# Peptides against a protein of PDB entry 4PN1: the designs that were tried, part 21

Target 1, 261 residues: chain A of PDB entry 4PN1
Amino acid sequence: KIEMNFLNKPIVPDTTKVISNFLTHYLITEPVEHVEIEAKLGTLIDLETQNRFEFPVMNETILNPEFNLRTRFESDMTASEHKYLNEFLNQAFRDSQKPGRLPFAYKHTKQVDLFYETEDNSRDKIRVSKNQSDNQVLACVKKRRVADLFLYCPNDAFDIRISISDELPVSMPSGNQQPSLTRLKDRVGYVHQEIKIDLTKTTQNDPVYDTTERHELEVEFGNIADLRDRAQKAKDGMEAPLFRRVQLFMDNVRILRREHS

## One batch from the design tools (peptide; aimed at target 1 F67)

Design b1_p14_5_s4 (made by RFdiffusion4, then SolubleMPNN; from b1_p14_5, 9 letters changed)
Fold by OpenDDE base, seed 5:
Structure b1_p14_5_s4 (fold): chain B 261 residues (1-261), chain A 14 residues (1-14)
Amino acid sequence: as target 1 above (261 residues)
Amino acid sequence: ELEEILKMILRAPK
């Protein structure tokens, strides 16, 4: 007879515990009202060398936010890498439609984001999102970045940033205001077990800078109410439901960051 | 394509 370990009980990886505690803080302890929780694939850049940051570790590790590592995170990839991931996700979508599987949902969206300065001179801008085809207003929000958690992944093509944001619904800017920034988004979205995976091509027109194009991949928790319920149970001493949900989220992230052409 | 999209957005909603 084979057992899992000398206690014959499941164990939880430290990565799952650390991320779960991080999420619980901003869901329950100091709750963000309109919380968005997402992971982006990208690269940790050393500000001194302008190359990928190097840390003396051999596997996935969470960086301590209390230490100033003199890094920046670039949430970008090449067009070729982005295309490869799109083809990979398309195949995963097709396979999930087979009997005995849980199916993906698929959506293709094209939107324009208009950014406006606030009257109170806040660093946070108002974002108006519109559908490119009919100019229908999809959302008007003020987004504030609350916290980041960085994962250094030396064995994979990408590092990971997990971000906590507050998306506050606000009134439309006055008709006399001009946008300070415009961004076109071409997004292919996949949803599996209430986890959202988005491939986004962004074109930004800055009045001061030339037009820039970015290719991004993001993974988001699609059911915040369920996640908040799980986090509350964890605070009350029942951690297993939260750990299971975070493990599922991280497994999806790990699959994606390992895929490259 | 970008210029056409910008023109559409800057047109006041009727």
Scores: peptide ipSAE 0.019, ipTM 0.512, DockQ to the pose 0.010
OpenDDE base, seeds 1, 2, 3, 4: peptide ipSAE 0.000, 0.007, 0.005, 0.015; ipTM 0.335, 0.371, 0.333, 0.509

Design b1_p14_6 (made by RFdiffusion4)
Pose (drawn by RFdiffusion4):
Structure b1_p14_6 (pose): chain A 256 residues (1-205, 211-261), chain P 14 residues (1-14)
Amino acid sequence: KIEMNFLNKPIVPDTTKVISNFLTHYLITEPVEHVEIEAKLGTLIDLETQNRFEFPVMNETILNPEFNLRTRFESDMTASEHKYLNEFLNQAFRDSQKPGRLPFAYKHTKQVDLFYETEDNSRDKIRVSKNQSDNQVLACVKKRRVADLFLYCPNDAFDIRISISDELPVSMPSGNQQPSLTRLKDRVGYVHQEIKIDLTKTTQNTTERHELEVEFGNIADLRDRAQKAKDGMEAPLFRRVQLFMDNVRILRREHS
Amino acid sequence: SPFILTVETSEKYL
């Protein structure tokens, strides 16, 4: 017989607790009506060296946003790194279809992105996405970035950025208006336990941009867990962000 | 290190 600790009850990892606080704040305390919560793989770039961020730590660590670390985030990866993750996810996709497994879901989207500027002093963009096939509109949203949280991962090829955005559905722009940006987007979507894993390849109308993003697919249920956590029963919220971060961690460690 | 966000300093989000 073996116990996990001298208490024989599970304990919350420090990171899971902190991220739960970050998520509960923008879900409950200062709520965002149309919230999007996603984490992107990429690289933390030091502003002076224009290379990967160097920090005297040996494990995955959350950077305090109240400190100026002179850093930016590159949400980009090589074509090989993108293909490598594609193959790994495809293999993980088929293995989930086997007996005893909770299966993956799949959705491949070939669409066009149209970005517009706003009339306000804000730096928000109005995004219009259409099918490349029939050109029917998939979405028309005004997107505002609310908060970011950066995880430096010295043992891996990637760092993590957890973004909290606000996607408000809005009416279509006028025809007599030039879009600030127009590009193609090849999104390969995997879904497991309502956690979305998106593999995106955008083509600028030329420059290509390869990304991997992991986002909560069921916000309403996550908001409910955040409420229970604020009221004491915080186990379901912890179990949720633990699953999210562990998926993000598996994809982060996958590299040649 | 104060550059690292801890459980104590993250109570601001509550």

Design b1_p14_6_s1 (made by RFdiffusion4, then SolubleMPNN; from b1_p14_6, 4 letters changed)
Fold by OpenDDE base, seed 3:
Structure b1_p14_6_s1 (fold): chain B 261 residues (1-261), chain A 14 residues (1-14)
Amino acid sequence: as target 1 above (261 residues)
Amino acid sequence: SPIILTVESAQKYL
């Protein structure tokens, strides 16, 4: 008989615990009402060198937010990397349709995001998302970034930013109001076990700057109610359900950040 | 969008 360790019990990775605590804080302790929780693939850039940040660690490391490391996170990748990930996810989707697997769901959305200033001149803009084909409103929200947690991943193609946001549903802006900013989004979305994986190509026209194109990959918790329930149980002393869900989320992130063209 | 890592209390996550 083989045992997994000298206790013959599962052990939770430290990364899972730290992330679980981070999530629990904004789910339960200081609860965000309309919480969105996502991880973006990108690069930690050293502000002094303008190159990828170098830290004296050899593996995935959560950065302590108490320290200003003079770094910025760029949530972008090359078109080639984005294409590779798209092909990779398409193959994963196909493989998941086989008997004995849990299938992916897939959705392709082309939308326009219109940003409007608020009447109170709040820093948070109203975002109206419309379907490009029929101009139907998909969402109208005021999104506020609440917190970020950064993971430096020296062995992987990408670093990670986990973000907590508040997406407050709001009424449509006045019909006479003009958008201050418009973005076109081409998004392909994959859902597996209520974890959402989105590849997004964003095009923005600026009258001062040339047209910019961004390529993003996001991983999001698709069932916040379940996650909040798990976080509450964790606060009550039963941590295993939360740890399992966070582990699933992070394993998906780890798979993706290791892939590159 | 580029985000600069800023100082905040990490104690609440430990």
Scores: peptide ipSAE 0.050, ipTM 0.532, DockQ to the pose 0.123
OpenDDE base, seeds 1, 2, 4, 5: peptide ipSAE 0.036, 0.015, 0.024, 0.028; ipTM 0.585, 0.504, 0.649, 0.577; seed 4 fails the geometry check

Design b1_p14_6_s2 (made by RFdiffusion4, then SolubleMPNN; from b1_p14_6, 4 letters changed)
Fold by OpenDDE base, seed 5:
Structure b1_p14_6_s2 (fold): chain B 261 residues (1-261), chain A 14 residues (1-14)
Amino acid sequence: as target 1 above (261 residues)
Amino acid sequence: SPLILTVESAQKYL
């Protein structure tokens, strides 16, 4: 007979606990009303070397936000890396359609994001998202970054930024207002067990600089209400449901960050 | 820049 350990009970990895606590803070303790919780694949850059950050650890490590490590996070990846991940996810999608699996949902969206200055000259811009095909408004929001949690992943192609954002719905800007910035987004979205994975190619036309293209991969909690419920239960002493959901999320992130051409 | 491939478009390369 085999047992899991000397207690014969499951144990939760510390990473799961730390992330769960981080999420619980912004879901329950100081709740963000219109919360978006996403992980972006990218690179922690050492500001001194301008290379990928090197830290004396040998595995996935949550960086303590209390320490200024003199880093920046670049959420961009190469076109080649992005293409590889796209192909990888397409294959994962196909495989999930087989009998006995839970299927991915898939959506390809082309949108334009129009950014407008606010009347109060706040740092936060109003973003109007429109569908490129019919020019229908998809969203009008003011997005505020609330908090970040960085994971240094020395064994993988990418580091991770988990971000808490507040996406406040706002009224449309006046018809006479011109956008300060326009971005074209080509997005392929995959959803599996309410975890959303987005590959996004963003094209930005700068009047001064050449057209810039950015390639991003994002993993998002697709059911915030459920996550909030789990976080509340965790605060009330039942942590297992939250831990399981965070574990699922992180396992998906871990799969993706290991993939590279 | 690599095109973001739809599932249908990716199938032709398999």
Scores: peptide ipSAE 0.027, ipTM 0.517, DockQ to the pose 0.014
OpenDDE base, seeds 1, 2, 3, 4: peptide ipSAE 0.024, 0.024, 0.020, 0.023; ipTM 0.502, 0.516, 0.530, 0.568; seed 3 fails the geometry check

Design b1_p14_6_s3 (made by RFdiffusion4, then SolubleMPNN; from b1_p14_6, 4 letters changed)
Fold by OpenDDE base, seed 2:
Structure b1_p14_6_s3 (fold): chain B 261 residues (1-261), chain A 14 residues (1-14)
Amino acid sequence: as target 1 above (261 residues)
Amino acid sequence: SPMILTVESAKKYL
């Protein structure tokens, strides 16, 4: 007979616990009403060197937000890296269609995001998202970034930012208002076990600067209601369901950040 | 903008 350990009980990795607590805080303790929870692949840049941040650790580590490490996070990647990840996910999609697997869902969406200033001149703009093909409104929201948690990943091509955002649904801006910014998004979305994986090419025209294209990969919790339920149970002393969900999320993130061209 | 966490505020995640 083999046992898991000397207690013969599951043990939760510290990373899972910290992230679970982070999520529980903004789901239950100080709840964000219209919460979006996503991880983005990117690079922690040391502001002093303008290179990737170097920390004396040998594996994935959550950076303590209380310490000013003088870093910025760049959620962009190269076109080659993005293409590689797209092909990787396409293969994963195909493999998941085989018997005995849970299948991916796949969706390709092209949208335009129109940003509008608010009447109160708040920093948060209203974002109207429309489908490029038929100009149908997909969403009209005011998005606020609430909190970030950074993971430094020295063994991988990418570092991770986990973000809590509030996406408040708002009414459409007045017809006389002009957008202050227009952003085109070409998004390929994959969903597996209610975890959303999006590859997004974002094109932005700036009148002063050249057209910029960004390549992003994000992983999002696709079922917030379930996650909130799990977080509530965790707050009530039953942590296992939340830990399992966070572990699944993080394993998907870990797979993706290890892949590179 | 994202919240700037203090030592005390960061403890809520530990």
Scores: peptide ipSAE 0.063, ipTM 0.563, DockQ to the pose 0.140
OpenDDE base, seeds 1, 3, 4, 5: peptide ipSAE 0.028, 0.063, 0.022, 0.026; ipTM 0.442, 0.542, 0.417, 0.443

Design b1_p14_6_s4 (made by RFdiffusion4, then SolubleMPNN; from b1_p14_6, 5 letters changed)
Fold by OpenDDE base, seed 2:
Structure b1_p14_6_s4 (fold): chain B 261 residues (1-261), chain A 14 residues (1-14)
Amino acid sequence: as target 1 above (261 residues)
Amino acid sequence: SPIILTVESAQKFL
C-alpha cells in the first residue's frame, strides 16, 4: 500500500491557494456583482528594457501586486502562435469527442463591438456587441477592470494575467449617439467542463495603435454562480471545492501557455 | 493574418 504523503491527504499547491483567496475576495468579501474572471495569455514586458520581464525564479510565479515591478502586460501573440493554438484546440476538440471523454462544446462567433462615450465622461465606455451576420445585439455593458493577478511563467511561451472585471449590463445608447470606436472580433470558443477557452482575432482601425489586429487567447470561468458558491463554502471553512475548481482552471491555462509554434 | 479555422472547416484537412 502506498500513500500520497506522510499525512495520507491531498496537499494543495500554494499557487492554487493564492489564486483561490484572490477569487474569494472579489466573489465574497468585496463582491463584484457582475463578475467576469478570465486569464489571458500574453507577455509581461519590462518597461526599462521593453523585453520580456526577467525575474530570478525558475517556475510559474504569482507576482506580488504590492511591488511595482515596472511592467506592462501585452495580451497579444503572433498570428503564427495564434494559428498554432487554434489548430491545437481543434485537435483537442476532436479528441474529446471520442468515447470515454468529456466533450468540448464549440462555437464560432463573429461580432462587432461598438463603444460609446458615457454622459458622465466616465473612462468606462458602453460596449454594444452585435453579431456580424444578423446585427442582433449580443450584449450592452460597461466593463470595469477591478483587479489583476499576474503570473510570470519563465518556462513557457506566455505569461498570464488573471483579471477580475465588473461587466455591468446597461441600457442601449440613444439612437443619436455615434460610436467612438468600432472593433471587429472573430472568436472561436471552446468549452470544457464549464471552462471557456476563446481565441479571438480583433481588428481595429485606430490611429493611436501600432497594430490593427490583435490575437488573444483567454480562459474564463463559465459558471460564476457555481464558483461563487464554492468561494462561499471556502469562506465557511470548506476550501476543497474551490481549490479543485481553481486547479482545473489553472491546469487548462498551463496546457495552453506551454503550446507554441 | 491567417484565418481562425473553425472545427468544421478544419475537417477537410484531416
Scores: peptide ipSAE 0.032, ipTM 0.595, DockQ to the pose 0.014
OpenDDE base, seeds 1, 3, 4, 5: peptide ipSAE 0.027, 0.029, 0.026, 0.029; ipTM 0.638, 0.627, 0.597, 0.620; seed 1 fails the geometry check

Design b1_p14_7 (made by RFdiffusion4)
Pose (drawn by RFdiffusion4):
Structure b1_p14_7 (pose): chain A 256 residues (1-205, 211-261), chain P 14 residues (1-14)
Amino acid sequence: KIEMNFLNKPIVPDTTKVISNFLTHYLITEPVEHVEIEAKLGTLIDLETQNRFEFPVMNETILNPEFNLRTRFESDMTASEHKYLNEFLNQAFRDSQKPGRLPFAYKHTKQVDLFYETEDNSRDKIRVSKNQSDNQVLACVKKRRVADLFLYCPNDAFDIRISISDELPVSMPSGNQQPSLTRLKDRVGYVHQEIKIDLTKTTQNTTERHELEVEFGNIADLRDRAQKAKDGMEAPLFRRVQLFMDNVRILRREHS
Amino acid sequence: SSLFETVEELIEES
């Protein structure tokens, strides 16, 4: 017989607790009506060296946003790094279809992105996405970035950025208006337990941009867990962000 | 948070 600790009850990892606080704030305390919560793989770039961020730590660590660390985030990866993750996810996809396993879901989208500027002093963009096939509109949203949280991961090829955005559905722009940006997007979507794993390849109308993003697919349920956490019963919220971060961690450690 | 205090102490030492 073996116990996990001298209490014999599970304990919350420090990072899971902190991220739960970050998510509960923008879900409950200062709520965002149309919230998108996603984490992207990429690289933390030191502004002076223009290389990967160096920090005297040995494990995954959350950076305090109240400090100026002179850093930016590159949400990009090579074509090989993108293909490697594609193969790994495909293999993980088929293994989930086997007996005893909760299966993956799959959705491949070939669409066009149209970005517009706003009439306000804000730096928000109005995004229009259409099918490359029939050109029917998939979405028309005004997107505002609310908050970011950066995880420096010295043991891995990637760092993590947790973004909280606000995607408000809006009406279509006028025809007599030039889009600020137009590009193709090849999004390969995997879904497991309502956690979305998106593998995107955007083509600039040339320059290519390869990304991997992991987002909560069921916000309404997550908001409910955040409410229970504020009221004391915080176990379901913890179990949720633990699953999210563990998925993000598995994909982060996958590299040649 | 104790994690943020550890990060702040490392920034001061560096």

Design b1_p14_7_s2 (made by RFdiffusion4, then SolubleMPNN; from b1_p14_7, 5 letters changed)
Fold by OpenDDE base, seed 4:
Structure b1_p14_7_s2 (fold): chain B 261 residues (1-261), chain A 14 residues (1-14)
Amino acid sequence: as target 1 above (261 residues)
Amino acid sequence: SELFEKLEKLLEES
């Protein structure tokens, strides 16, 4: 007979606990009403060297937000890396359609995001998202970044930023207002067990800086209500459901960040 | 399934 450990009980990794606590804070303790929780693949860049951040650790490490490490996070990758991930996810999608598996859902969307300044000239802009094909309004929100948690991943292709955002639905800007910024987004979205994985190509036309293209991969909790429920249970002393959900999320992130061309 | 084939086609077009 084999047991898990000398207690024969599951043990929760520190990473899972730290992230769970982080999420619980913004789900329950100081709840963000219209919360979005996502992880982005990218690179922690040392502001002094302008190279990838180097930290004296040998594995996935959550950086303490209380310390200014003089870093920035670049939520971008090369076109080649992005293409590879797309192909990888396509294969994963196909494999998931086989009997005995839980299938991915897939959606390809092309949208335009129009950014508008707020009347109070706040840093937060109103984003109007429209479908490129028929100009149907998909969303009108004011997104505010609430908190970030950074994972340095020295053994993987990418570092990770987990972000808590508030996506407040707002009324459409006045018809006379011109967008300050327009972005075209080509997004392929995969959903597995209510976790969203989005590959996005963003094209921005800047009259001064020419056309720029960004390639992003995002992993998002697709069922916030469930996550909030799990977080509440955790606050009430039953942590296992939350830990399991966070573990699932992080395992998906870990799979993706290890893939590279 | 027909749905699967449609999805595969969409993937190829992406």
Scores: peptide ipSAE 0.005, ipTM 0.348, DockQ to the pose 0.012
OpenDDE base, seeds 1, 2, 3, 5: peptide ipSAE 0.000, 0.000, 0.000, 0.000; ipTM 0.330, 0.245, 0.241, 0.239

Design b1_p14_7_s3 (made by RFdiffusion4, then SolubleMPNN; from b1_p14_7, 5 letters changed)
Fold by OpenDDE base, seed 1:
Structure b1_p14_7_s3 (fold): chain B 261 residues (1-261), chain A 14 residues (1-14)
Amino acid sequence: as target 1 above (261 residues)
Amino acid sequence: SSLFEKLEKLLKES
């Protein structure tokens, strides 16, 4: 007979608890109405050295937002890294189609994002997303970044930013308005157990720096209603469902951030 | 190789 520990009950990693509390705050305590919750792979950069941040820890560590560490987060990777992750996810997709597994869903989308300034010159821009093939409007939103949580991952290829955003649906800009920025997105999306994994290539033209391409990988909670329900239960004293969901999310993130060519 | 890969190797060899 084997037991999990001397209490013979599951124990939750501290990272899971911290993230769960962070999510609960913006799901329940100060609820964001049209919330998007995603983790992006990238690099914490030390503003002083302009290199990857170095902190005296040996494992995945959530950075305390109360401390100014003089860092920035770059949600980008090389084309080679992005290609490798795409191949990795393609293989994972194929393997998940086998009997006895829960299958991935797959979707490839190409869209154009048009950014418009608001009349009040607010910091937040209106984003109109259209399908590249037929110019069908997919969404028109004003996205506000609400909060970030950064994970320093010294053992892995990437650091992580977990972001809470509010995507407020808004009316289309007037026909006489011109976009301040146009961005093409080529996105390959994978969904497994309502966790969305997106590989995105973004292209935009800059009048000064010419055409720039960015390669991003994001992991998103695909069922916010369920997550909110779990968070509410956690507030009510039943934390296990939320912990399980956050653990699943983070395990997927951990798998991805460890992969490199 | 990442530190993680090195650690995994060590764990497998120990």
Scores: peptide ipSAE 0.000, ipTM 0.257, DockQ to the pose 0.031
OpenDDE base, seeds 2, 3, 4, 5: peptide ipSAE 0.000, 0.000, 0.000, 0.000; ipTM 0.298, 0.283, 0.272, 0.400

Design b1_p14_7_s4 (made by RFdiffusion4, then SolubleMPNN; from b1_p14_7, 5 letters changed)
Fold by OpenDDE base, seed 1:
Structure b1_p14_7_s4 (fold): chain B 261 residues (1-261), chain A 14 residues (1-14)
Amino acid sequence: as target 1 above (261 residues)
Amino acid sequence: SSLFEKLEELLKKS
């Protein structure tokens, strides 16, 4: 007979608890109405050295937002890294189609994002997303970044930013307005157990730096209603459902950030 | 290189 531990009860990693509390705050305590919750792979950069941040820890560590560590987060990777992750996810997709597995869903989308300044010159821009093939409007939103949680991952290829955003649906800009920025997005999306994994190539023209391309990988909670329900239960003293969902999310993130060519 | 790799190098030198 084997038991899990001397209490014979499941134990939750501290990382899971911290993230769960973070999410609960913006889902329940100070609820964001049109919330988007995603993790991006990238690099914490030390502003002093302009190299990857170094901190005296040996494993995945959530950085305390109360401390100014003089870092910035770059949500980008090389084309080769992005290609490798794409191939990795393609294989994972194929494997998941086998009997006895829960299958991935797959979607490839190409869209154009048009950014417009607001009349009040607010920091937040209006984003109009259109399908590249037929120019169908997919969304028109004003996105506000609410909060970030950074994970320093010294053993992995990437660090992580978990972001809470508010995507407020808004009316289309007037026809006389010109976009301040146009961005093309080529996105390959994978969904497994309502966790969305997106590989995105973004292209934009810069008048100074010419055309720039970014390669991003994001992991998103695909069912916010369910997550909010779990968070509410956690507030009510039943934490297990939330912990399980956060653990699933983070395990997917951990798999991805460890992969490199 | 990752911090892990740097640490490994340091440990080898010590």
Scores: peptide ipSAE 0.000, ipTM 0.240, DockQ to the pose 0.046
OpenDDE base, seeds 2, 3, 4, 5: peptide ipSAE 0.000, 0.000, 0.000, 0.000; ipTM 0.260, 0.247, 0.316, 0.387

Design b1_p14_8 (made by RFdiffusion4)
Pose (drawn by RFdiffusion4):
Structure b1_p14_8 (pose): chain A 256 residues (1-205, 211-261), chain P 14 residues (1-14)
Amino acid sequence: KIEMNFLNKPIVPDTTKVISNFLTHYLITEPVEHVEIEAKLGTLIDLETQNRFEFPVMNETILNPEFNLRTRFESDMTASEHKYLNEFLNQAFRDSQKPGRLPFAYKHTKQVDLFYETEDNSRDKIRVSKNQSDNQVLACVKKRRVADLFLYCPNDAFDIRISISDELPVSMPSGNQQPSLTRLKDRVGYVHQEIKIDLTKTTQNTTERHELEVEFGNIADLRDRAQKAKDGMEAPLFRRVQLFMDNVRILRREHS
Amino acid sequence: SSFVLTSENSSMWL
């Protein structure tokens, strides 16, 4: 017989607790009506060296946003790094279809992104996405970035950025208005336990941009867990962000 | 003061 610790009860990892606080704040305390919560793989770039951020730590660590670390985030990867993750996810996709496994879901989207500027002093963008096939509109949203949280991962090829955005559905722009940006987007979507794993390849109308993003697919249920956590029963919220971060961690460690 | 976040100092979001 073996116990996990001298208490024999599970304990919350420090990172899971902190991220749960970050998510509970923008879900409950200062709520965001149309919230999107996603984490992107990429690289933390030192502003002076224009290379990867160097920090005297040996493990995955959350950076305090109240400190100026002179850094920016590159949400980009090589075509090989993108293909490698594509193959790994495809293999993980088929293995989930086997007996005893909770299966993956799949959705491949070939669409066009149209970005517009706003009449306000804000730096928000109005995004219009259309099918490349029939050109029917998939979405029309005004997007505002609310908060970011950066995880430096010295043992891996990637760092993590957790973004909290606000996607408000809005009406279509006028025809007599030039879009600030127009590009193609090849999004390969995997879904497992309502956690979305998106593999995006955008083409600038040329420059290509390869990304991997992991987002909560069921916000309403996550908001409910955040409420219970604020009221004491915080186990379901912890179990949720633990699953999210562990998925993000698996994809982060996958590299040649 | 620390450049990193722990459960002891992440009270900013509470």

Design b1_p14_8_s1 (made by RFdiffusion4, then SolubleMPNN; from b1_p14_8, 5 letters changed)
Fold by OpenDDE base, seed 2:
Structure b1_p14_8_s1 (fold): chain B 261 residues (1-261), chain A 14 residues (1-14)
Amino acid sequence: as target 1 above (261 residues)
Amino acid sequence: SSIFLTSENSSIFD
């Protein structure tokens, strides 16, 4: 007979605990009503060198937001990297259809996002998302970034930003309003155990930005109600369900950020 | 600038 450790009990990685606490704060303590929680693959850029940030650590590390590291996060990758991840996920999808596995769901969506100015000149714009094929409205929201948590991943191709956002449903802009910005999104979405993995190619003509196309991979919690329930239980002293869910989420992220062309 | 996101320039499900 063997045991897991000298207590013969599961031990939770510190990363899981930190992230769980982060999520609990914005789910329960200071709750965001229409919360979106996602991780994006990208690169932490050192503002001084304009290269990838270098920190004297050897593995995945959550950066303390209280320290100004003079970094920016670029949630983008090359077309080749994006293609590779697409192929990787396609294969993962196929493999998951085999007996004994939990299957992926797949959806390919092409949408247009129309951004509108608010009457109060708020920094947060109204976003109307429409399906490109039939012009049906998918959503109308004001998205506010609430908090970020950055993971420096020196051994992987990508760093990670976990973001808490508030997606407030709002009424459609008046018919006389013109969008200030139009963004085309081509998204392939994979869902496994209510974790959403999206590859998105975004096309935007903006004179301010150098690139008209962006390639993003994001991982999102697909069941916020369940996550909130788990977070509440954690606040009540039962942390295991939340830890398990966060661990699953992070394992998926870890798989993805290790893959590169 | 058209966008079409698939690894094989076509959806595996189309």
Scores: peptide ipSAE 0.014, ipTM 0.530, DockQ to the pose 0.014
OpenDDE base, seeds 1, 3, 4, 5: peptide ipSAE 0.008, 0.008, 0.014, 0.009; ipTM 0.531, 0.510, 0.498, 0.516; seed 4 fails the geometry check

